# Peptides against a protein of PDB entry 6RO1: the designs that were tried, part 20

Target 1, 216 residues: chain A of PDB entry 6RO1
Amino acid sequence: LGKEIEEYIHKPKYCLPFLQPGRLVKVKNEGDDFGWGVVVNFSKKSNVKPNSGELDPLYVVEVLLRCSKESLKNSATEAAKPAKPDEKGEMQVVPVLVHLLSAISSVRLYIPKDLRPVDNRQSVLKSIQEVQKRFPDGIPLLDPIDDMGIQDQGLKKVIQKVEAFEHRMYSHPLHNDPNLETVYTLCEKKAQIAIDIKSAKRELKKARTVLQMDEL

## One batch from the design tools (peptide; aimed at target 1 P17 R108 Y110)

Design b2_p14_7_s3 (made by RFdiffusion4, then SolubleMPNN; from b2_p14_7, 8 letters changed)
Fold by OpenDDE base, seed 1:
Structure b2_p14_7_s3 (fold): chain B 216 residues (1-216), chain A 14 residues (1-14)
Amino acid sequence: as target 1 above (216 residues)
Amino acid sequence: SSLIEKSTIYIYPS
């Protein structure tokens, strides 16, 4: 379902108006997940379909992404690679085909005007990390219907299915996840143990009060 | 567009 939504969002028809400088976007290229980056600009490239001769414009977005330092050494010939989780990496402006955008955030950052200095690029990474800290449940996404104005009936059906699923998950908290039952049973046991401990402490306190009255 | 501005959260660097 999430992937089906992505198929609509990354269409140039819908996403291009939102690809302003500073927009947070998530980039995935096959097995390479770059995570969250920042849009610098986009461009339309003329392309001709080899088989039909029809004009098929390519849309390229320049995205500031956290790249591995190793990939930068070969940047003239090799595609940029994402930084490893434990690697600091370096923020680089990478040309990305628009269909490789897996998510578009409602968040837009103010970015330095000059991104040529490494320090300016790395400052944007700090800003992304601050945004991630502010949104512990995830960076907020553009709503494909309400924000992006996508009127496609296929998408509406997908969203309705997601909403119905979520509603069922929330309205039936006791859904048969055996793990939920186990958690509830554990919570009930813990609550019962807490009650028993409180009761036992009260009884001990009463017993001590009775003992103290006998010592008086 | 007004829609883009309404949906956008602007964050300034600290």
Scores: peptide ipSAE 0.488, ipTM 0.911, DockQ to the pose 0.638
OpenDDE base, seeds 2, 3, 4, 5: peptide ipSAE 0.455, 0.461, 0.459, 0.475; ipTM 0.903, 0.908, 0.904, 0.910

Design b2_p14_7_s4 (made by RFdiffusion4, then SolubleMPNN; from b2_p14_7, 7 letters changed)
Fold by OpenDDE base, seed 4:
Structure b2_p14_7_s4 (fold): chain B 216 residues (1-216), chain A 14 residues (1-14)
Amino acid sequence: as target 1 above (216 residues)
Amino acid sequence: SELIKKSTIEIKPS
């Protein structure tokens, strides 16, 4: 279900308007999860469909991502790799196909104008980490319907299925399976977290003030 | 757009 929602969000027709410099995005490439990065810019590249000769534009977003130092050595020939959990890594501007965006945040950060200095790139990592501390329950996401304005009936059906599934999980205290209680507690916690984030986001949106990192 | 403004939380550095 989450993956099905992702298939809508990463479509250029929906996400491109939100890919402004400083937008927090999550990048996943195959088995490589880069986690949260920051949009620097995006570009449209001409592509020709191999079978039809039709123009199929490719959208490339430059994202500041936490990369392993090992991947930087081979960056001329190999795709960037995410930093290991125990490594500091280095923030690098990585060109990413838009369909590799697994999530888009409501949060937009200030980014330095010059990202050539390592210190400027690493300052953005500190900012991401600060945002993560401010949102212990997870960085707030754009709502695909309310925030992104996606009107696709397929997405609405997916969301309805999620809501119906959640409702059924809550309404049927079925079996005394101790594993169900654990899943239920995790789901309740996640649901409460999502409500709290949504509430906080609404309050922040109502304030219409640019928040400083110290005011979060 | 109004949609983007309503959707975005802007965070400035300290």
Scores: peptide ipSAE 0.424, ipTM 0.899, DockQ to the pose 0.599
OpenDDE base, seeds 1, 2, 3, 5: peptide ipSAE 0.420, 0.407, 0.416, 0.399; ipTM 0.895, 0.896, 0.900, 0.890; seeds 2, 3, 5 fail the geometry check

Design b2_p14_8 (made by RFdiffusion4)
Pose (drawn by RFdiffusion4):
Structure b2_p14_8 (pose): chain A 194 residues (1-46, 58-67, 79-216), chain P 14 residues (1-14)
Amino acid sequence: LGKEIEEYIHKPKYCLPFLQPGRLVKVKNEGDDFGWGVVVNFSKKSLYVVEVLLRCAAKPAKPDEKGEMQVVPVLVHLLSAISSVRLYIPKDLRPVDNRQSVLKSIQEVQKRFPDGIPLLDPIDDMGIQDQGLKKVIQKVEAFEHRMYSHPLHNDPNLETVYTLCEKKAQIAIDIKSAKRELKKARTVLQMDEL
Amino acid sequence: PNPDKATIEVPLVE
């Protein structure tokens, strides 16, 4: 569901109008993410590209690392979430100290909103009048309710058990696909003719 | 939709 919502937000017809300088954006590509960042501007490429400060052809910052902000161009279809907040940015972003200042400014924003950095309502704000997105947002609130209600959500060992569950779940996916091709390969093809 | 109406502004921290 989360990925499905991102695809609606990826549509440039819907998200480009809200990519004003200083807008907070979360980016993820093929798995790894850079946390949150701030946009500077955007233009066409070659698809659209926006230059965004992120925590880090570079890779994202690790959890233990304090991080160093760097501006990088990214494709628009790599934005996972867009916020209602537009934090002020310096005019000349070339200095390192200013880049750290922006990192500290967002650390303060995250404090002003411990419930989470507010996101744009894709309908009330972004204007996605598509009916499919309605049923998606409904399933999200329902499944989030189911998640926080699960006895395991609070358990500190949840991440330890969740990984063993993820591993055991992937092994099972292999067995399914492997059996699927086996039932095919083992099949005699010309028996219906006969 | 107007982006200026859907914006929360935050100044720089000194």

Design b2_p14_8_s1 (made by RFdiffusion4, then SolubleMPNN; from b2_p14_8, 4 letters changed)
Fold by OpenDDE base, seed 1:
Structure b2_p14_8_s1 (fold): chain B 216 residues (1-216), chain A 14 residues (1-14)
Amino acid sequence: as target 1 above (216 residues)
Amino acid sequence: PNPEEFTIEVPLVK
């Protein structure tokens, strides 16, 4: 379902208006997950389909991505590779085809005016990391319908399925996960304990109030 | 839709 949504949001028709400088985007190229990067700019390139001669414009977005330092040594001939999880990496501006955007965030960063200095590029990584800390459940996404204005009926059906699934997960959490029943039972026990504590405190307060009235 | 209406701006962290 998430992949089906991706097939809509990465279409230039829908995403281009949201590819402003500073927009957080997630980039994935086949097996290479770059994670979250920042849009610098985009450009339209003329492309001619070899078989039809039809003009098929390519949209290229320049994205500041955390790249492996090893891939940068060969950057003249080789595609940039994502930094390894244990690697610091280096933030680089990478030209990316728009269809390689796997997610678009509602978050837009302020970016340095000059991205030529390494320190300016690395400051953007710190900002991404700060956003990730502020959103522990994940960086917020643009809503494809409400935010991006996608009217495609296929997408609406996918979203309805997701919402129905989520609603079923939230409304029927009790049925099939023994862990959810345990959590629910623990939550009910905690709620009951909280009620019992509140009741006991009220009774104790009433008893003290009665005792104070007998001492007056 | 105006893309700016759906934007959360975050300052640079130094």
Scores: peptide ipSAE 0.059, ipTM 0.758, DockQ to the pose 0.643
OpenDDE base, seeds 2, 3, 4, 5: peptide ipSAE 0.029, 0.024, 0.032, 0.033; ipTM 0.694, 0.644, 0.616, 0.730

Design b2_p14_8_s2 (made by RFdiffusion4, then SolubleMPNN; from b2_p14_8, 5 letters changed)
Fold by OpenDDE base, seed 3:
Structure b2_p14_8_s2 (fold): chain B 216 residues (1-216), chain A 14 residues (1-14)
Amino acid sequence: as target 1 above (216 residues)
Amino acid sequence: PDPEKFTIDVPMVE
């Protein structure tokens, strides 16, 4: 269900209005999880499908991401790789296809005007880490329905299923399902996304309460 | 959808 929600939020028609400079976004490319990064800008590229004659617009967002230093050495030929957990990494501006955005935060950071200096890029990482500390339950997400205005009935059904599942998980722990790990990982991802949405909403509501905004 | 309505602006950490 989390993946199903992602399939909606990463659509350009929904997410582009929210890709302002400083917006926190989560980037995932198959096995490569970059975690939270910061939007710098986005651009529209034309993709010419040779056989269809149809121009499908590709949208590329430039995102500050924590990258492996090893990947930077080969950056001319190879795609950037996420920093390893034990690696400091380096913040780099990475062009990311919009469909690789797995989450969009309600949080928008003030970013340095000049991101060419390494120190300026690394300062953004410090800001992300500070936001993560302030939101121990996870960085607040934009609500796909209430905040992003997605009216798709399929998404509404997914959200309802997630909410119903969360309610069931809290009311009836499925202790006896032998596929618990796969269901639980999917359900934990669903629950985590729904918790992330609810916690994000609660944290957004809490952060909008005057007391937490003064500490932010 | 108003992109600013639900946005939290966070200052840079010095």
Scores: peptide ipSAE 0.324, ipTM 0.874, DockQ to the pose 0.660
OpenDDE base, seeds 1, 2, 4, 5: peptide ipSAE 0.072, 0.039, 0.029, 0.025; ipTM 0.735, 0.647, 0.629, 0.680; seed 4 fails the geometry check

Design b2_p14_8_s3 (made by RFdiffusion4, then SolubleMPNN; from b2_p14_8, 7 letters changed)
Fold by OpenDDE base, seed 1:
Structure b2_p14_8_s3 (fold): chain B 216 residues (1-216), chain A 14 residues (1-14)
Amino acid sequence: as target 1 above (216 residues)
Amino acid sequence: MNPEEFTIYVPPVK
């Protein structure tokens, strides 16, 4: 269901207005998850479809991403790779096709005007990490309907399914089943009975030990 | 819709 939502939000007609400088976006390219990066700018490139000759504009967003230092040393022609979990990595401005955006945040950062210095790029990583600390349950996403204004009926159906699923998950049959208060009460009673039996056995053993000592 | 209406601005960490 999350993937189905992604198919809508990464469409240029919906996401382009929200790709302002400083916007947090999540980038995924096939098997490579770059995680959260920051939009620097975007550009429209004229492309001609090879089969139809129709103009198919390509949208490229420059995103500041945490990249592996090893991938940056390789020739300027190799695609940047995400930093390894244990690697510090380096923040680099990477041109990304807009359809590779897997998420768009409500958060925008104030970014340095000059991103040529490594220190300025790395300062943005510190800001991303601070945002992640402030939102332990995850960086807030733009709402596709309320924030992005997507009116597609297919998306509305997907969201309704997600909400119904979440409601069913949070409506744990264990929390809203009136029988669960009964089951919990029965489990608590059973646990209390087990404690009471253990206590009664201990008292009976003490009483027997005292009686045996009085007989000796 | 105004793209700024639901935006949270976070200042840089100094």
Scores: peptide ipSAE 0.376, ipTM 0.885, DockQ to the pose 0.618
OpenDDE base, seeds 2, 3, 4, 5: peptide ipSAE 0.338, 0.342, 0.303, 0.338; ipTM 0.873, 0.878, 0.859, 0.877

Design b2_p14_8_s4 (made by RFdiffusion4, then SolubleMPNN; from b2_p14_8, 5 letters changed)
Fold by OpenDDE base, seed 5:
Structure b2_p14_8_s4 (fold): chain B 216 residues (1-216), chain A 14 residues (1-14)
Amino acid sequence: as target 1 above (216 residues)
Amino acid sequence: PNPEKYTIYVPMVK
């Protein structure tokens, strides 16, 4: 169900308006989870499919990602690997196909104008870490319906199923159904997304209040 | 869709 929501969110027709510089996005490529990165810019590349002549535009987003230092030695930006958990890594601007965005945050960072210096790129990592510290339950996500304006009935049905499942999980005492653990782990990820959206809307109100209080 | 709706702006951490 989380993957089903992701399939809507990463569609260019829905996500492009939200890919402003500084937007937090989560990037995943097959087995490589880069975690949270920051949008720098996006570009539309004309891809001509050789067989159909149909212009299938490729949307490439440049994202600051925490990369392994070992992967950076190999000149091909396409071979960037995520930093290992115990590795400091290095923030690099990586061109990412838009369909590899697994999540889009309501958070937008101020980023340095010049990202060529390593120190400027690493400062963005500090900002991501500060955001993660402020949101211990997870970085707040854009609501695909309320924030992103996705009107797709398939998505609405998926969300309704998630909400109905959450409501059933909270209303029924956890009977020891062994299938509850697998559904719980999937629903913890989804409930974490929905709770993160509600909590993020509440924390957004608090964080706006805190950011306004720090400006006061 | 308003891309600024529910956007949280976070300043750079020095």
Scores: peptide ipSAE 0.417, ipTM 0.905, DockQ to the pose 0.640
OpenDDE base, seeds 1, 2, 3, 4: peptide ipSAE 0.360, 0.396, 0.130, 0.391; ipTM 0.888, 0.899, 0.788, 0.896

## One batch from the design tools (peptide; aimed at target 1 V107 R108)

Design b2_p15_1 (made by RFdiffusion4)
Pose (drawn by RFdiffusion4):
Structure b2_p15_1 (pose): chain A 194 residues (1-46, 58-67, 79-216), chain P 15 residues (1-15)
Amino acid sequence: LGKEIEEYIHKPKYCLPFLQPGRLVKVKNEGDDFGWGVVVNFSKKSLYVVEVLLRCAAKPAKPDEKGEMQVVPVLVHLLSAISSVRLYIPKDLRPVDNRQSVLKSIQEVQKRFPDGIPLLDPIDDMGIQDQGLKKVIQKVEAFEHRMYSHPLHNDPNLETVYTLCEKKAQIAIDIKSAKRELKKARTVLQMDEL
Amino acid sequence: SLPFKYVTFEEEREE
């Protein structure tokens, strides 16, 4: 569901109007994410590209690392979430100190909103009048309700058990696909003709 | 350093 919502937000017809300088954006590509960042501007490529400050062809910053902000161009279809907040940015972003200042500014925004950095309502704000997105948002609130209601959500060992469950779940996916091709390979193809 | 400032999307509509 989460990924499905990103695809609607990826549509440039819908998200480009809201990519003003200073807008907070979350980016993820093929798995790894850079947390949150701030946009500077955007232009076409070759698809669209926006230059965004992120925590870090570089890779994202690790959890233990304090991080160092760097501007990088990224494709628009790599934005996972877009915020209602537009934090002010310095005119000349070339200095390192200013880049750290922006990192500190966002640390203060995250404090002013412990419930989470507010996101744009894709319908009330972004204008996605598509009916499929309605049913998606409904399933999200319902499944989030199911998640926080699960006895395991509060358990500190949840991440320890969740990983063993994830491993056991992937092994099962292999067995399923492996058996699928085996049922095919083991099949005699010309028996219906006979 | 610069003072901290930001705007929300609703404040942008008011402007």

Design b2_p15_1_s1 (made by RFdiffusion4, then SolubleMPNN; from b2_p15_1, 6 letters changed)
Fold by OpenDDE base, seed 2:
Formats: C-alpha cells, sequence, structure tokens
Structure b2_p15_1_s1 (fold): chain B 216 residues (1-216), chain A 15 residues (1-15)
C-alpha cells in the first residue's frame, strides 16, 4: 500500500508543483536510503527513448542529502552514497531523478542562498534534525488527495483500502490479540502524539507569532 | 545561529 501510493507521488505530473526550494523530500535509490533531504531546484532534461525515439522528458531534482564522506572522495566517478547511521556524514547537493523520491513533506525549510560553503549545507542538516525532533512520529507527508490534488481513481481506491483496513483494525474488538493492542496503543499514541504535536505546533506558532509581534 | 524557520503547506497557501 505505501509503495502503491509512492508510485503516484513520485510522478512528475503530480510532484513537480511541490518541488520548490526548501521542500523536504525522502530519497531512496535501490538499496541506498538517503532519508530526508531538501530540494534545492529541479530541471527538465530532454531524453529520447532509445527504443521508440519518442521524447521522454527526464526530471532531475537537485536534493541536499546526507552523504557518506567515503562517497565524496570518489564523487568524480561514483554515485553519492548515503551516510551510515553511525557517521555524521556531509550534506551534498545530489542530482536525483524525480522517480527516486519516496516521500514529499508538507514542510518547506528556509535554505541558505549559497550552498557552496560546507557550514551552510550542514546548517540545513541541523534544520532537518530540528524538524524531526518536532515530529517524533515522522515528518508530515503531503496528502496525495488533499494537498497534491491527485484525482486518479486507482489512488483513491488504494486510500479507501487503507482507510477501510484501518477502520476494520479499529472496529475489530482489540480484545483478542495482545500484540494488536500494543500496536494499536502505539499507533493511537502515535496518532494522538501526531495530533498533539500538530496542535502544539499550531499553538507554539500562534505563541511565536505573538512573541514576534511583542518584540516589534 | 540562524533562527530555525520552516513553513507548512498551510502557511504556503496563505502566502
Amino acid sequence: as target 1 above (216 residues)
Amino acid sequence: SMPFRYKTLEEEKLE
């Protein structure tokens, strides 16, 4: 189900309007999970399909990603590799094909205008980490229907199946599987924490907007 | 430290 949603979200016709500079995106290439990065820009490249001669436009998004330091040494010849969980890594601007975007966030960061200095790139990592701290249940995703406006009936059916599955899980008396209760209590705590974080962020933003008005 | 600023999609729709 998550992969089926991903197959819609990463399509250029849906995601391009949301690939503004500072947009948080998740990048995955085969076995390489870069996690959350930040859009810098995107470009359209003309591609000719080798078999049909048809013009198939390739969309490349430049994403600031946390890369391994080892991959930077070989960066002239090798594709960037994600930083290991135990390493700090270095933030690098990596050209990514749009179909490698596994998720798109509703969050957009302010990014430095000049990303050539390492310190400016690393400041963006600190910003990503701060967003992650503020969203312990995960960085909020764009809603494919409400935010992205995807009208595809296939996607609507997938979402309805997810909702129906969730509803069935919630409507089945949790009484019979203690593991389900733990997963539900974790999912409900997660959903409640997500709601509480969303509400607390709305309040904190209201409070911060008020505090910024009181400092004027 | 540059003040950590981000926008939500709701905020972007208001701009």
Scores: peptide ipSAE 0.347, ipTM 0.865, DockQ to the pose 0.577
OpenDDE base, seeds 1, 3, 4, 5: peptide ipSAE 0.342, 0.329, 0.335, 0.330; ipTM 0.865, 0.858, 0.864, 0.862

Design b2_p15_1_s2 (made by RFdiffusion4, then SolubleMPNN; from b2_p15_1, 5 letters changed)
Fold by OpenDDE base, seed 1:
Structure b2_p15_1_s2 (fold): chain B 216 residues (1-216), chain A 15 residues (1-15)
Amino acid sequence: as target 1 above (216 residues)
Amino acid sequence: SLPFSYTTLEEEKKE
């Protein structure tokens, strides 16, 4: 369901009006999650589809992202990689295809005019971290309907399903269904019994091996 | 230290 929403929001026809400098965006490229970054600018590139000859415009957004220091050394030939969780990383301006935006925030930061100095780029990371502290439940997202104005009926149906699912999750008293506790306790007991049977079988096998050594 | 400031979409619509 989350992926289905992403398929709408990353479309240029919907997201381009919101890609102003300072907009918080989340960038993901296949297995590489960069997390939250900041839009610097965007550009339209003319592309010709190789098979149809049709003009298919490519939209590239420059996003300030937290990158690994290792990826910066090979920046001429290799794509930037996200910073490791335990790494400080370095904020770099990375050109990103618009379809790689996994989320767009309602929050827009004030950014330094000159991002060439490392200190200015790192100051933006501090700003992102401060926003994250202010929003402990997560950085607020643009509403695809109310904020982005997406009228697609498919999206509306997806959102309705998400809301209905969330309502069911919250309306199911996670606390008081004695059946869920019984099922969890039964599953844990079964898992523990399976472990105990495996350990007992290992001990019996060891005891048999010792008995065979004494009879030899 | 650059002053930390941010706006929301609602604030941007009022400007």
Scores: peptide ipSAE 0.270, ipTM 0.818, DockQ to the pose 0.673
OpenDDE base, seeds 2, 3, 4, 5: peptide ipSAE 0.260, 0.259, 0.264, 0.268; ipTM 0.830, 0.823, 0.832, 0.820

Design b2_p15_1_s3 (made by RFdiffusion4, then SolubleMPNN; from b2_p15_1, 6 letters changed)
Fold by OpenDDE base, seed 5:
Structure b2_p15_1_s3 (fold): chain B 216 residues (1-216), chain A 15 residues (1-15)
Amino acid sequence: as target 1 above (216 residues)
Amino acid sequence: SLPFKYETYEELKKK
């Protein structure tokens, strides 16, 4: 269900108005979870669909992400990798396709005007960590309906299902209905499969687009 | 000072 919501929020028509400098966003690329980063800017790139010749605009958001130092050495040829949990890492501005945004926060950070100095970038990590300390239950998300104004009936149905599920979980402890775990697991699996299919399609499109971006 | 602010849709609509 959370992943079905993700499919809506990362659409440019919904998320672009919220991609201001300092906006907290969560970035996930394939198996790489970068966690929370900070929007620096975004750009629209012209892309030509290889199969149709149609112009398909690509939206690239520059996100300040905590990256592994090892990945930075190969940054000319390899995509940045997330810092290991035990690693300090380094905050780097990474160009990210907008569809890789897994979450958008209601929180905007105050960021340094110049992010070229390492110290300024690392100060943003301290700010993210301070926000995380303030929100032990997780960084607050933009509500896709109330905050993002998404009117899609598909999303409304997803939210209604989530709310009905949450209400059922609160009214009937999960331990009393063995079918709830099965439904939850099936919904998670179906959501995961749908995401994996969409992720795989996006990765295939990305592998083509990164290959195309390396050719651009 | 907090290094952050909330900026929800209502605040964005006012800009």
Scores: peptide ipSAE 0.317, ipTM 0.853, DockQ to the pose 0.366
OpenDDE base, seeds 1, 2, 3, 4: peptide ipSAE 0.021, 0.021, 0.022, 0.017; ipTM 0.484, 0.496, 0.578, 0.571; seed 3 fails the geometry check

Design b2_p15_1_s4 (made by RFdiffusion4, then SolubleMPNN; from b2_p15_1, 5 letters changed)
Fold by OpenDDE base, seed 3:
Structure b2_p15_1_s4 (fold): chain B 216 residues (1-216), chain A 15 residues (1-15)
Amino acid sequence: as target 1 above (216 residues)
Amino acid sequence: SLPFRYTTLEEEKLE
């Protein structure tokens, strides 16, 4: 269900208005979890799809991320890698495709105007860590409906299913039946809900494709 | 050292 919400929030249509400098965002790329970083800037890039003649705009956000020092040496040729848990790493401005944003926070930091000095970049890491200390249960997320204004009925159904699941999880205290079977049934229901949402998204994508065909 | 300051979305709507 969290991944399904992510599929909505990382769409440029929804997230671009919230990508102001200082916005906390979480970045994931192909198994690399950078954790929380800070938006510095974003740009619109035109990508010409060779076959459709349609310019699919790509959006790139520059995000200050904690990177491994090893990856920085090859940064001209290789993608940045996240800092290992055991290393300090170094804060670097990394160009990130907007669809790689896994979360967007309601929190916006004040950042230095000049991020060229290492000390200024590292000061932002200290600020992120301070936010994390203030929010021990996790950095607060933007609400996709109330904050981001997403009106998609598919998302509303996802959220309703999450709320219903949470309500069932809290109303049926898992604490009273330590039976693995109840946890399995809840996990299976969660998996089934995820499948149903994936199918509903496919149908919505088909319906949107049909609507786009009716507008041609 | 930059003073640690942050805003929330709720505070940004009030500005």
Scores: peptide ipSAE 0.321, ipTM 0.840, DockQ to the pose 0.731
OpenDDE base, seeds 1, 2, 4, 5: peptide ipSAE 0.296, 0.317, 0.313, 0.304; ipTM 0.832, 0.849, 0.852, 0.837

Design b2_p15_2 (made by RFdiffusion4)
Pose (drawn by RFdiffusion4):
Parts: C-alpha cells; sequence; structure tokens
Structure b2_p15_2 (pose): chain A 194 residues (1-46, 58-67, 79-216), chain P 15 residues (1-15)
C-alpha cells in the first residue's frame, strides 16, 4: 500500500506544483533511502529532476553516522513522501556550514512534530481525485490499526523475530516459484492432443 | 542572508 500511494504522488501532474524551494521531501530508490531532504528547484531532464539536499552517485548516511548534507539531482519518480512544511533555506548554499545549518533546522522541525513530519493530503491538497487512491488510503488506516493492535508491535524483540520471519518467508517464496516451474517442466505438453 | 534555525511555514498552496 505504501508504495502504491507513492506512485500517485510520483505523478508529476500532481506533485510538481508543490515542489517549492525549501519543501521537505523523502526519497527512496531501489531500497536504500536518504531520510528527509529539502528541495531547491526543479527542471526537466534528458522525466523531471529536482535538486534536493540529503543526508549521505553518493549513498545515504548510515545510522551511526552524524551525516553531512549534500545537494544532489534526483528523479521525481523517486519521491516517497511530500510534507506540508517548507523550511527556509540560505540563498547561497555553497558553504558547508550552511548545509549543516539546514540539517540542524530540520532536526528542529522533527522536534516540533514528534507525531511525524506532516504530509500533504493527496486529495484535499494535491488534488488527486482518482477513485483508486480512495480505497488505498482506507486500507492503510485499517492495516495501521491492525499493526498497532498486534501483541508483537510493542515487543522489543519484534525486529529480531521479524527478520527470522522475513527470511523464512523468502525461502517459502522460492519453493512456490520453484514448484511452479517444476509443475510446468514436469508436464507433458501434447497429452490433450493425444 | 541566513534565516534563523527552525524557521519555516506550513504551506499547502501550489505554485
Amino acid sequence: LGKEIEEYIHKPKYCLPFLQPGRLVKVKNEGDDFGWGVVVNFSKKSLYVVEVLLRCAAKPAKPDEKGEMQVVPVLVHLLSAISSVRLYIPKDLRPVDNRQSVLKSIQEVQKRFPDGIPLLDPIDDMGIQDQGLKKVIQKVEAFEHRMYSHPLHNDPNLETVYTLCEKKAQIAIDIKSAKRELKKARTVLQMDEL
Amino acid sequence: EVPPLGSFTIDRKPS
């Protein structure tokens, strides 16, 4: 569901109008993410590209690392979430100290909103009048309710058990696909003709 | 010009 919502937000017809300088954006590509960042501007490429400060062809910052902000151009279809907040940015972003200042500014925004950095309502704000997105948002709130209700959500060992479950789940996916092709390969093809 | 830390607006308007 989360990914499905991102695809609606990826549509440039819907998200480009809200990519004003200083907008907070979360970016993820093929798995790894850079946390949150701020946009500077955007233009066409070659698809659209926006230059965004992120924590880090570079890779994202690790959890233990304090991080160093760097501006990088990214494709618009790599934005996972867009916030209602537009934090102020320096005019000349070339200095390192200003880049750290922006990192500290966002650390203070995250504090002013411990419930989470507010996101744009894709309907009330972004204007996605598509009916499919309605049923998606409904499933999200319902499944989030199911998640926090699960006895394991609070358990500190949840991440330890969740990984063993993830591994055991992938092995099972292989067995399924492997058996699928086996049932096909093992099949005699011309028996119906006969 | 450098804005103060933590300054921002909650902007829901398109461009």

Design b2_p15_2_s1 (made by RFdiffusion4, then SolubleMPNN; from b2_p15_2, 8 letters changed)
Fold by OpenDDE base, seed 1:
Structure b2_p15_2_s1 (fold): chain B 216 residues (1-216), chain A 15 residues (1-15)
Amino acid sequence: as target 1 above (216 residues)
Amino acid sequence: EIPPIGAYEINREPL
């Protein structure tokens, strides 16, 4: 469901108008999650499709991302890598293909005009962290239908499924039950009792097998 | 000039 929404929002047709400077975006590259970064600029590059010779425009967005300091030393030969959770990292302007945008926020940060100084880039990380504190339920997203104007019926069906799933989760009687802890504890106790009964049956079977060996 | 830390706007409009 979330991934199916990503397949719409990362399309240049829909996202390019929202890639203004300061826009918060989430960047993922395969197994590498950079988390939230900030749009600096975007560009259209001419590309030629290798199989047809047709002009296929590539869209590259420059995103200020929290990168590992190790990846920066090798930046001439290696792609940027996300900072480790325990690492401070460094904010770098990374050219990103637009299809690697996994989320687009309704939030636009005010950013320094000059991002060449390290301190200016690191100030943006502090701003992202401050915004994250203001949104404990997560940084708000652009609405793909109401904000981004995506009219695709496939997306509308995905959204309806998400809403129906969320409604069923939150409307579940147990979610608002003050006895939820009691119900969970009873379920865990029942699961533990089932394990203990299985273990006790195994030990009883072993003990019977030993008794039968001593009588043979 | 560096903007205030955490200064932002909500913007739902295209360019």
Scores: peptide ipSAE 0.660, ipTM 0.961, DockQ to the pose 0.777
OpenDDE base, seeds 2, 3, 4, 5: peptide ipSAE 0.654, 0.646, 0.660, 0.656; ipTM 0.961, 0.960, 0.961, 0.961

